Peptides against a protein of PDB entry 5NXQ. Designs and how they scored, part 20

Target 1, 114 residues: chain A of PDB entry 5NXQ
Amino acid sequence: EIQIPVSMAAEEEYLRSKVLSELLTDTLENDGEMYGNENEVLAALNGAYDKALLRLFASACSDQNVEKALSLAHELKQDRALTAAVKISERAELPSLVKKINNIREARYEQQLK

## One batch from the design tools (peptide)

Design b1_p20_1_s1 (made by RFdiffusion4, then SolubleMPNN; from b1_p20_1, 9 letters changed)
Fold by OpenDDE base, seed 4:
Structure b1_p20_1_s1 (fold): chain B 114 residues (1-114), chain A 20 residues (1-20)
Amino acid sequence: as target 1 above (114 residues)
Amino acid sequence: DKELEELVEELGEEIAKKKS
């Protein structure tokens, strides 16, 4: 059986999840009609998207590419995913990245309060 | 989310192995 590198698999999963998330978002925005399960489906897709992104994030951390890791963190949608990114950064011993991701979280909190 | 937690642990362990 063909062994696919983790990085390649992660990227493929990310791209797939991103497309699906965007398609759903566009559909909801364009149709303007919400049924009973749209929010649940959206949450599920966002979860899959963030998980795929976190794999890429971890890869960037492994490469000690803080800039790339931070860029990926900005693409995360859920707060819990940002928390996950912080935990990964801590294990990667990248304190500067930890601080920057926490700043992202704080900024989002402030935006939600407005 | 247990799945997310498991993912974090998995990825964290992989990173730790590479750093050592």
Scores: peptide ipSAE 0.538, ipTM 0.922, DockQ to the pose 0.823
Fold by OpenDDE base, seed 5:
Structure b1_p20_1_s1 (fold): chain B 114 residues (1-114), chain A 20 residues (1-20)
Amino acid sequence: as target 1 above (114 residues)
Amino acid sequence: DKELEELVEELGEEIAKKKS
């Protein structure tokens, strides 16, 4: 059996989840047809997407690549995923990244209020 | 999300190990 590096596996999962999430989103937006469970499916896909992304995020933190980590954080969809990113950043002892991610969260809150 | 919390813990531990 072929061994796949963790980072490569995480990236593969991220890309796959991203594609599926985008395809489903586009389908729902274009077709507009709902059968009652599409929101749950979308949420599950978004969850998987964010979790995969968080693995990449953690890897970037481990590499002390703050810019890459921040870029990945911007790609997170769910607020709870951003919260997770903050916690990971704290574990990585990257206070500047913590502040910047919290700024992302605050910005999204402000945007949602409008 | 319990699974997410577990993931955070897992990733945090991995980071801590590499930092040591």
Scores: peptide ipSAE 0.543, ipTM 0.923, DockQ to the pose 0.854
Fold by OpenDDE base, seed 3:
Structure b1_p20_1_s1 (fold): chain B 114 residues (1-114), chain A 20 residues (1-20)
Amino acid sequence: as target 1 above (114 residues)
Amino acid sequence: DKELEELVEELGEEIAKKKS
């Protein structure tokens, strides 16, 4: 059995999830409004997308690549995923990254209030 | 999300191992 490197597998999963999420979104925007279980499908895709992205995020943290990690955090869609990124950053002992991710969360909160 | 919590724990453990 040929093993795929973790980083490569994570990239593939991320790409797949991202493409599917975008494809579904584009389809709904162009072909009509959401109906049935489409909202659930989107939620599942977003969840898979964020989880894949978090694996990449953790890898960046391991490499001590704070800027890359932060860039990846900006791509996270769900608030709970940002919370997960904070927890991962804490484990990586990157307090500056923790603060920056919390700033992202706060900014999104403010946007929702408007 | 239980799965997300498990993922965080998994990734956290991996980071901790690599850092030590």
Scores: peptide ipSAE 0.539, ipTM 0.922, DockQ to the pose 0.794
Fold by OpenDDE base, seed 1:
Structure b1_p20_1_s1 (fold): chain B 114 residues (1-114), chain A 20 residues (1-20)
Amino acid sequence: as target 1 above (114 residues)
Amino acid sequence: DKELEELVEELGEEIAKKKS
């Protein structure tokens, strides 16, 4: 059995999920065809994408690389994933990162209100 | 999301281990 480093495995999962999510989104936008389950598939893909990204995020937190962690947080799609990132940041005892991620959430909330 | 919560816990534990 070949052992794959956690970071490498997370990166692979992230890239796969990202590609699939983008391909599906582009296809739906270009063709304009809805069969009834595309939103569910997209949600599932986004979930997988965010989970993979959170693994990378946690790795950055472990390295005390706040800048990298914040960059990754900006790539998260779902609000619940940002909430997860906050919780991870709290566990990592990175209060500055907590504040910055909360700012991202607030900014997205304000954007949704427009 | 229970799965997400479990992931947070898992990742949090890994971070704690590396810090100690």
Scores: peptide ipSAE 0.540, ipTM 0.923, DockQ to the pose 0.906

Design b1_p20_1_s2 (made by RFdiffusion4, then SolubleMPNN; from b1_p20_1, 7 letters changed)
Fold by OpenDDE base, seed 1:
Structure b1_p20_1_s2 (fold): chain B 114 residues (1-114), chain A 20 residues (1-20)
Amino acid sequence: as target 1 above (114 residues)
Amino acid sequence: MEEYEKLVEELGAEIEKARS
């Protein structure tokens, strides 16, 4: 049995989730129609997207590629995903990355207050 | 939240294993 590398599998899942999330968003924006289950579907897609992205994030952390990890963190949509990224960074013993991700969270909090 | 906690544990363990 051929085993697919974790990073490759994660990238595939990320791309798939990203495309589906964007397609759904574009459809809703274009049609202007909202159904009862659309918010739930969007939440599920965003969750899958962030989880896949976190796998890529963890891989970058493992490689000690802080810049790549930070770039990926900026692409995270949900606050809980950013929280997860912080925890992963702590496990990776990357304190500079922890600080930078927390800055992202704080910036988003401030934007929500406006 | 629980799902993310599990994911953090999984990925964290992998990172620590790779570092060792």
Scores: peptide ipSAE 0.637, ipTM 0.940, DockQ to the pose 0.925
Fold by OpenDDE base, seed 2:
Structure b1_p20_1_s2 (fold): chain B 114 residues (1-114), chain A 20 residues (1-20)
Amino acid sequence: as target 1 above (114 residues)
Amino acid sequence: MEEYEKLVEELGAEIEKARS
């Protein structure tokens, strides 16, 4: 069995999940019709995508690269993933990042209300 | 939600270990 570093594995999964998620999203938006388990597939892909991103996010936090971490947080799709990012930032003792990610969450809440 | 909680714990522990 070939062992791949965690960071590389996370990057691979992120890229794969990102491509598939985007393709599926585009297809659903263009087709306008739902067939079978398309929503479930999308949810699963988005979940995998966000989890992969969070691993990259944690790596950035470990490097104390707040700007990179923040940029990755902006790419997170699910609110619960943003919540996870906040918690990770707290563990990394990066209060400025915590605040900035909470701002992202608040902004998305406002967008949902409109 | 439980999956994310586990992930947070895993990644948080790794970060704290690296910092120490």
Scores: peptide ipSAE 0.638, ipTM 0.940, DockQ to the pose 0.920
Fold by OpenDDE base, seed 5:
Structure b1_p20_1_s2 (fold): chain B 114 residues (1-114), chain A 20 residues (1-20)
Amino acid sequence: as target 1 above (114 residues)
Amino acid sequence: MEEYEKLVEELGAEIEKARS
């Protein structure tokens, strides 16, 4: 039996979640028809997307690849996912990454205030 | 949906294990 590497499995999950999230988003934007459960489905897909991305993020942190980790953090959609990334960075003892991710959060907060 | 707190603990533990 062939064992799939964790990184490969995480990548697959991320890509799948990303595609589904994007497809649903595009469908909602183009069709304009909103059902009662569509927002909930979108939130669930975004959650799955972010969680999958966080697994890749953690892998990058484990490799001490700050640049890759930061790039992945920029792809996170939910604020709570960014918060999770900060906590993971702290566990990885990467203070520079912690600061940079917090900057991402602050920037998004600033945009929401406009 | 998985709680982020649990995910952080899981991933953090893996990172710390890999570092040691």
Scores: peptide ipSAE 0.638, ipTM 0.939, DockQ to the pose 0.724
Fold by OpenDDE base, seed 4:
Structure b1_p20_1_s2 (fold): chain B 114 residues (1-114), chain A 20 residues (1-20)
Amino acid sequence: as target 1 above (114 residues)
Amino acid sequence: MEEYEKLVEELGAEIEKARS
């Protein structure tokens, strides 16, 4: 029996969820059709995407690869996912990363207010 | 929210374990 490393599994899940999210987005933009469950489906996909990404993020934190971790954080879509990333960074004792992710959150807040 | 909290705990624990 072959065991797949968690990191590889996380990457696969991330890529899959990313593709699905993009496909859904493209479909909505191109077809212009609105269905009652679209928002729920999108939210579910975004959640899966962010959760998969957070696993990669945590791996980067474990490797003390702040640059990679930050890059991954920028790819997170939901604010609550960024919050999760902050908490993970705190557990990883990476205060510089915590600050940078909070800056991302603040920037997004400002954009939403406009 | 609960799902993310669980994930944070899981991943945080793994990080702390790896560091120790």
Scores: peptide ipSAE 0.637, ipTM 0.940, DockQ to the pose 0.913

Design b1_p20_1_s3 (made by RFdiffusion4, then SolubleMPNN; from b1_p20_1, 7 letters changed)
Fold by OpenDDE base, seed 3:
Structure b1_p20_1_s3 (fold): chain B 114 residues (1-114), chain A 20 residues (1-20)
Amino acid sequence: as target 1 above (114 residues)
Amino acid sequence: MEELEELVEELGEEIEKARS
């Protein structure tokens, strides 16, 4: 059986989770329907979404594509995912990327305080 | 890259576990 490359699998998972999250959000906003488990579903989707992004992020780091890695980091939703991205960047020995991701985290912290 | 992949899996597992 043909094995799917990790990068392709991550991209597929990312796109799938992103689309599903957007569809659910649009449905709730436009139709006003409530199913009682929206928050749980969104949490699960966000988890899968961030995990998929982290795989893409790691791939970008491996390619030494700092700009792409940073762009992907901006797309991460959960703070814990940003923390994970920092750890990945450290392992990849990309200190400049570490600093930039920490700046993203700090900016989000400031927004939460306001 | 392989080492980073393993790290991603570990961190991903932690994220999922923390959410649960």
Scores: peptide ipSAE 0.475, ipTM 0.900, DockQ to the pose 0.098
Fold by OpenDDE base, seed 5:
Structure b1_p20_1_s3 (fold): chain B 114 residues (1-114), chain A 20 residues (1-20)
Amino acid sequence: as target 1 above (114 residues)
Amino acid sequence: MEELEELVEELGEEIEKARS
């Protein structure tokens, strides 16, 4: 039996979730039809997407690859996921990354106010 | 890495529970 490394599995899940999330989002934006469960499906897909991304983020933190970690953080969709990234960064003892991720959160808050 | 993975799983579960 073929064993797939955890990092590869995480990457696969991220890519799959990303594609599905984007396709569903585009479909909803273009068609505009709601059948009562699309938002729930989208939320679930976004959750899976962010979770997979956080796994990659943690891996980058473990490698002390702050630049890669930061780039991944920018791809996170939910504020809760950014909060999670901050906690992971704190655990990884990467204060510079903590500050940068908090800046991302603050920037998104400001955009929501407009 | 293992320590961070455990944290990710914990936080991931919280994210999923919060939506449903």
Scores: peptide ipSAE 0.475, ipTM 0.900, DockQ to the pose 0.096
Fold by OpenDDE base, seed 4:
Structure b1_p20_1_s3 (fold): chain B 114 residues (1-114), chain A 20 residues (1-20)
Amino acid sequence: as target 1 above (114 residues)
Amino acid sequence: MEELEELVEELGEEIEKARS
């Protein structure tokens, strides 16, 4: 019935997924309980989280708000999501953003090697 | 915006497929 703007819906989904992801993470870290499906649940939550972020990211790109887009990219968790952000940036014809996101990816690769 | 939205959905699906 009531149409909610895509941006608002994306924000809500992002916040929800972020909270859920953090709650689960905190629970595992603080309580140390394992039920055998934590990794799967986290992966699902992270997927939803990143997808929500990508929606916001695309919106920022559409607005030519490179700074906001870059900030959102930093919040992405999965490398595949960063790759997606690069593709979105390319489609948005924002080469400077492409380079900066690739720098984020490179930095994360280096961190993983340590 | 519409083009980017569609791209996000496509890429999102790929991410979900890779995870599953």
Scores: peptide ipSAE 0.475, ipTM 0.899, DockQ to the pose 0.097
Fold by OpenDDE base, seed 2:
Structure b1_p20_1_s3 (fold): chain B 114 residues (1-114), chain A 20 residues (1-20)
Amino acid sequence: as target 1 above (114 residues)
Amino acid sequence: MEELEELVEELGEEIEKARS
């Protein structure tokens, strides 16, 4: 069995999930209607997408690449994923990144209130 | 890196469970 590095596997899954998620999202937004299991499929794709991103995020944190980590955090879709990113940042002992990600979360909360 | 990878897997599993 060929073992693929975690970072490479994460990148592959991220790209695949990103493309599929975007295509499905665009289709649903265009149609304006939901039929069948589109919501379930989208949720599954978004979950896989964020999980892949978190792997990349953790890799960036490990590399002490705060800028890359922050950029990846901005790409996360689910609030729960941002929360996960905060926990990862805390474990990585990157308090500045923790603060910046919390700012992202707060900004999204404000958007939801509007 | 290994510690972070473990955490990602744990958190990822939680995300998947919550989504289901």
Scores: peptide ipSAE 0.476, ipTM 0.900, DockQ to the pose 0.098

Design b1_p20_1_s4 (made by RFdiffusion4, then SolubleMPNN; from b1_p20_1, 8 letters changed)
Fold by OpenDDE base, seed 4:
Structure b1_p20_1_s4 (fold): chain B 114 residues (1-114), chain A 20 residues (1-20)
Amino acid sequence: as target 1 above (114 residues)
Amino acid sequence: MKELEELVEELGKEIDEKRS
């Protein structure tokens, strides 16, 4: 059996999920809901997208590449995914990254209040 | 890396559960 490296698998999953999410989003913006399940599909795709990013994020943390990790965190869509990134950063003992990700979360919260 | 990978998998499952 051929074993695919975790990092390569994560990158493939990320790219695939990103493309599908973007395509679906564009379709909804132009054509609206046609089948009644688009929101559910979009949620699933966004979930897969964020999970893939978190794998890449963990890899960056393992490499102690804080800049790359932070860049990836900015690409996360869901707040729950940012929370996950914080937990990963804490486990990786990167307190500076923890603070920066929490700042991202706070900024998004403020936008939601406006 | 393995330690973080395990955590990612756990957190991924939590994301799926909350969405379901």
Scores: peptide ipSAE 0.505, ipTM 0.906, DockQ to the pose 0.097
Fold by OpenDDE base, seed 1:
Structure b1_p20_1_s4 (fold): chain B 114 residues (1-114), chain A 20 residues (1-20)
Amino acid sequence: as target 1 above (114 residues)
Amino acid sequence: MKELEELVEELGKEIDEKRS
């Protein structure tokens, strides 16, 4: 059996999840139609999207590519996903990346308060 | 990489559980 490399699988999952999330988001924003399950579907898609990104993020950390890892962290949508990225960075022993991701979290907190 | 992969899977499960 031929298995797809982890990095390739993660990229494909990310792209698929990103497209689906964007399609749903655009529909909700432009049409203004809300049914009973749109928010739940969006949450599920965002979860899948962030999980896919975290796989790519972990790969970048493994390669000691802090710049790429940080750029991926900026693409994360949920705060709990950023928290996950911090934990991954800590495990990868990248303290500078930990600090930068926490800065992203703090910036988003301040934006939500306004 | 194996260690980080395992952590990603664990954290992914937590994300799914909290959403449910």
Scores: peptide ipSAE 0.505, ipTM 0.907, DockQ to the pose 0.096
Fold by OpenDDE base, seed 3:
Structure b1_p20_1_s4 (fold): chain B 114 residues (1-114), chain A 20 residues (1-20)
Amino acid sequence: as target 1 above (114 residues)
Amino acid sequence: MKELEELVEELGKEIDEKRS
């Protein structure tokens, strides 16, 4: 059996979830019709999207590629995913990355407060 | 590397639980 590297699998999952999330979002915006379960489906897709990103993020941290890790963190949608990224960064012993991700979280909090 | 992968899986489960 052909084994796919974890990094490739994570990349595939990320791309798939990203495309589906964007497609659903575009469909809702263009058609202007909302169905009963669309928000739930979108939430599930966003969850899968962030989980896939976190795998890529962890891989970047493992490679000590802080710049790539930070760029991936900016792509995370949910605050709980950013919190997860902080925890991963702490485990990877990358305090500078921890600080930068917390700055992202704070910036998003400020936007929510107007 | 493996340690981070395990952490990601744990955190992923937490994300799923909060969504449910």
Scores: peptide ipSAE 0.502, ipTM 0.906, DockQ to the pose 0.097
Fold by OpenDDE base, seed 2:
Structure b1_p20_1_s4 (fold): chain B 114 residues (1-114), chain A 20 residues (1-20)
Amino acid sequence: as target 1 above (114 residues)
Amino acid sequence: MKELEELVEELGKEIDEKRS
């Protein structure tokens, strides 16, 4: 049995989740209506998407590639995923990245207040 | 990397639990 490298597996899952999430989002935007369990499906897809990103994020942190990690963090959708990214950054001992991700979180919080 | 991978999995489980 061939074992797929973690980074490759994460990338594959990210791409898959991203495509599915975008397809569902486009459908909802075009139709303008919700049917059945679409909201639940979307939530599940977003969760899978962020989890996949977090795997890539951790890989970037492991490589000490702060710029790549930050770029990935910007792609995270859920606040809880950003929180997770902060925790990963802390574990990776990347304080500069922690600060930058917290700035992303704060910016999104401010947007919610509008 | 292994340590970070474990953390990712733990955090991923938390995300799933909170979503449910």
Scores: peptide ipSAE 0.508, ipTM 0.907, DockQ to the pose 0.097

Design b1_p20_2 (made by RFdiffusion4)
Fold by OpenDDE base, seed 1:
Structure b1_p20_2 (fold): chain B 114 residues (1-114), chain A 20 residues (1-20)
Amino acid sequence: as target 1 above (114 residues)
Amino acid sequence: SLDEEFEELVEEAEELFEEK
């Protein structure tokens, strides 16, 4: 049995989900629809995307690579994913990340008001 | 639910930290 390192597995999933999300988005932009299941498919892809990112995020936290972790957090799409990132940062005892990720959340809330 | 899945990721991350 081949053992795949956690970081490599997470990166593979991230890249796959990112590419699929981008391709789907482009397709919808050009063609306009995917036979009525667009929202469901997009939700699933976005979920997978953020989950993959969070695994990379956790790995970065584990390595005490705060700057990499923060960079990854900026790529998260869903608020619930940012919340998870905060919790992960707390578990990793990285209060600076907690503050900065909360700032990301607040900034996005402000954008939603516009 | 997705919320539950994200909580599981948090727990998974904690295990990762303990392995370090």
Scores: peptide ipSAE 0.285, ipTM 0.842, DockQ to the pose 0.924; fails the geometry check
Fold by OpenDDE base, seed 5:
Structure b1_p20_2 (fold): chain B 114 residues (1-114), chain A 20 residues (1-20)
Amino acid sequence: as target 1 above (114 residues)
Amino acid sequence: SLDEEFEELVEEAEELFEEK
């Protein structure tokens, strides 16, 4: 049986989801029209994107690579994904990372209030 | 739901940490 490392599998899924999300977004911006299901497709792609990122994030935490983990957290799109990243950081016993991710969440909350 | 899926990822991460 051929096995693929968890981090490599997550990277492949992330890249695929990211490319598809960007291509769809660019297409919609160029056409200037929506036909009803685009938001649902984007939501599904964003979900897959964040899930793939979180697997990479968990791998970085496992390696105690806080710098890489924080960089990945900045790429997360959904607030619930940031919440998951906080929980993962807590499980990894990385309190400094917990604080930094919470700062990202607070900054996004303030931007949404504008 | 997506919330449940993210919780599953947290659990998956815990297993990863235990294997290290």
Scores: peptide ipSAE 0.289, ipTM 0.844, DockQ to the pose 0.861
Fold by OpenDDE base, seed 4:
Structure b1_p20_2 (fold): chain B 114 residues (1-114), chain A 20 residues (1-20)
Amino acid sequence: as target 1 above (114 residues)
Amino acid sequence: SLDEEFEELVEEAEELFEEK
């Protein structure tokens, strides 16, 4: 049995989830409502999307590639995903990245309050 | 290993996503 590297699997899942999310978003924008279940569908897709990103994020942290990790963190949609990214960064002993991700979270909080 | 810890954290995050 051929084992697929974690990074490759993560990239595949990221691309898949991203495409599906974008297609659904475009459909909603063009065709309107999804009969009241669009929020649940979007949440599920966002979960898969962020999960895939976190795997890529963890890989970037392992490589000590802070720039790549930060760029991936910016693509995360859910606050809980950012929280996970912070935890991963802490375990990776990347305090600078922790601060930067927390700044992302704070910025999003401020936007939600407005 | 650190890599294993990363995977555990990712799995924890996945569980959190499923809870919502």
Scores: peptide ipSAE 0.227, ipTM 0.785, DockQ to the pose 0.100
Fold by OpenDDE base, seed 3:
Structure b1_p20_2 (fold): chain B 114 residues (1-114), chain A 20 residues (1-20)
Amino acid sequence: as target 1 above (114 residues)
Amino acid sequence: SLDEEFEELVEEAEELFEEK
């Protein structure tokens, strides 16, 4: 059995979800519609996308690569994913990263309130 | 639940930290 590092597995899943997301986006832009389940499909893709990113994020935290971790956090789409990133950062004992991710969340909250 | 799935990822990450 081949053992795949977490980061490599996460990268593969991220790329897969990203490609599929882009494909669906292009399809919608080109055809204007799908089969009526676009929102559900996109939600599922967003979930897979953020999950993959979080695994990459955790790997970056493990490497103490705060800059990479922060960059990955900016790519997260769902607030619940950012919340998870905060928790991961806390458990990684990276308080500076916690603060920066919370700033991202606050900024997005402010945008939603506009 | 999606929230539960993300919580599982948090736990997975913690295990990763412990293993390293």
Scores: peptide ipSAE 0.291, ipTM 0.844, DockQ to the pose 0.913

Design b1_p20_2_s1 (made by RFdiffusion4, then SolubleMPNN; from b1_p20_2 with D3E F6Y E14K E19K)
Fold by OpenDDE base, seed 4:
Structure b1_p20_2_s1 (fold): chain B 114 residues (1-114), chain A 20 residues (1-20)
Amino acid sequence: as target 1 above (114 residues)
Amino acid sequence: SLEEEYEELVEEAKELFEKK
């Protein structure tokens, strides 16, 4: 069996989930109100999307590429995914990245309060 | 749960860091 490199698998999953998420989001926004299980579908897609990003994020951290890691963190949709990114950054011993990601979280919290 | 899956990803990342 051919072993697919983790980075390639992560990129493939990211692209797939991103396309599907964007297509569904655009469709729902254009059609108006959500009905049925659309919210569950979106949640599942967002989960898959963030999971793929987190694998790319971990790879960037492994390469000590803080700028790339931070860029990927900005693309994360869920707060729990940002929390995971913080934990990954801590394990990677990148305290500056931890602070920057926490700033992203705080900014999003403030936006939700408005 | 999704939270458990994220924790698994964190653990996978730790393994990646240890290998390099």
Scores: peptide ipSAE 0.415, ipTM 0.889, DockQ to the pose 0.901
Fold by OpenDDE base, seed 2:
Formats: structure tokens, sequence, C-alpha cells
Structure b1_p20_2_s1 (fold): chain B 114 residues (1-114), chain A 20 residues (1-20)
């Protein structure tokens, strides 16, 4: 039995979740088929997507790769996922990253108000 | 819940940091 490194497993899950989310979105936009539960399916996919990203984010923090961690944080969709990223950054003792992620959150709040 | 799963991910990250 082959043991897959955590980082590789996380990347695989991220790519899978991203592809599924994009395919479903494109299908709804292009085909227009509705089955009644699309919003819940999309929410679940977004959750899986962000969870996968957070694992990659944690790995980047572990490597002290702040630039990579920040780029991954920008890809997060849900505010609660950004909150989790902040918590991870705090535990990784990366205060500069904490500040930058909070700036992302604030920027999104302001955009929602427009 | 998804929120609880995020908290679990935070805890997993802590374990990862301790292993480094």
Amino acid sequence: as target 1 above (114 residues)
Amino acid sequence: SLEEEYEELVEEAKELFEKK
C-alpha cells in the first residue's frame, strides 16, 4: 500500500473539488437544468473546496511560505474559511499573515456593501 | 457541521506544526 504525502493528497482534493464546482456552475449557466437542490449542492462543493484549500494553506504555513499561504487565502470563497485561515496563521505564529488575511476579509465586507 | 470541520482542520494544523 502506497502512502501518499499529505501535501499531494490535499492538492488532489483541491483540484477535484475545484473542477466539480466549476463544472456544476458552468452546467447550470450553459444548460439551464434545475433539479431543485442545486444551491445546496453548490454550498457543499464550496465547503469541500475551501476545506481542501485550508489543508494546503496549513502546509504552506508549516513551510513558513507566507507568499504561498497568502495566495491560497485569496482563493478561499467563504468568510468562515478565511476565519479558519486566520486561526491557523495565529497558531503558526505568523502575525503578518494574520493581518493580511484580515485585510482580505475587510475588503470583501466593503465590496458586499456596494 | 462544516464549522466544526473547520475547527478540526485548525487542530490538524497545530499537530502539523508540532511535528516540524
Scores: peptide ipSAE 0.417, ipTM 0.890, DockQ to the pose 0.898
Fold by OpenDDE base, seed 1:
Structure b1_p20_2_s1 (fold): chain B 114 residues (1-114), chain A 20 residues (1-20)
Amino acid sequence: as target 1 above (114 residues)
Amino acid sequence: SLEEEYEELVEEAKELFEKK
């Protein structure tokens, strides 16, 4: 049996989820029409997107590639995903990355208040 | 739940680090 490396599988899922999320978002912004399940589909896609990113993030942490990990964290959409990234960073014993991801969370909280 | 799924990802990451 052929086993796909985790990083390759995560990359494929990330790209797929990213494209679909962007297409759906663009369509909704252009037409402005909702047909009932679009929000649920978008939420599911965002979830899959962030999950895929987190796997890539974990891989980057494993490689001690802090810059790549941070770049991936910036692409996360959900606050819950950022929280997961913090936990992963803690497990990887990367305190500088923990601080930077928490800064991302704080910045987003501040943006929501504006 | 989504929260449970993310916790599973954290655990998967832990295992990945231990394999290194």
Scores: peptide ipSAE 0.416, ipTM 0.890, DockQ to the pose 0.969
Fold by OpenDDE base, seed 5:
Structure b1_p20_2_s1 (fold): chain B 114 residues (1-114), chain A 20 residues (1-20)
Amino acid sequence: as target 1 above (114 residues)
Amino acid sequence: SLEEEYEELVEEAKELFEKK
């Protein structure tokens, strides 16, 4: 069996999830019809998307590539995914990244309050 | 749950860091 590098697998899953999430989002926006499960499907896709990103994020952290990690964190959709990113950053002993990700979270909180 | 899956990812990341 051919072993696929973890990073490549993560990237593949990320891209797949991203495309599917975007397609579903576009469909919902264009059709405007709900059949009862679209939100659940979207949530599942978003979950898969963020999970894939988090694996890429962890890889970036492992490389001590804070800039790349931060860039990936900005792409995360769910707050709980950002929380996971913070935890990963803590494990990676990257306090500066922790702060920056928390800033992302805070910014999103402020946006939600508006 | 998704939360549990995220926790697993955190642990997975930790293992990754320990390998280096």
Scores: peptide ipSAE 0.418, ipTM 0.890, DockQ to the pose 0.938

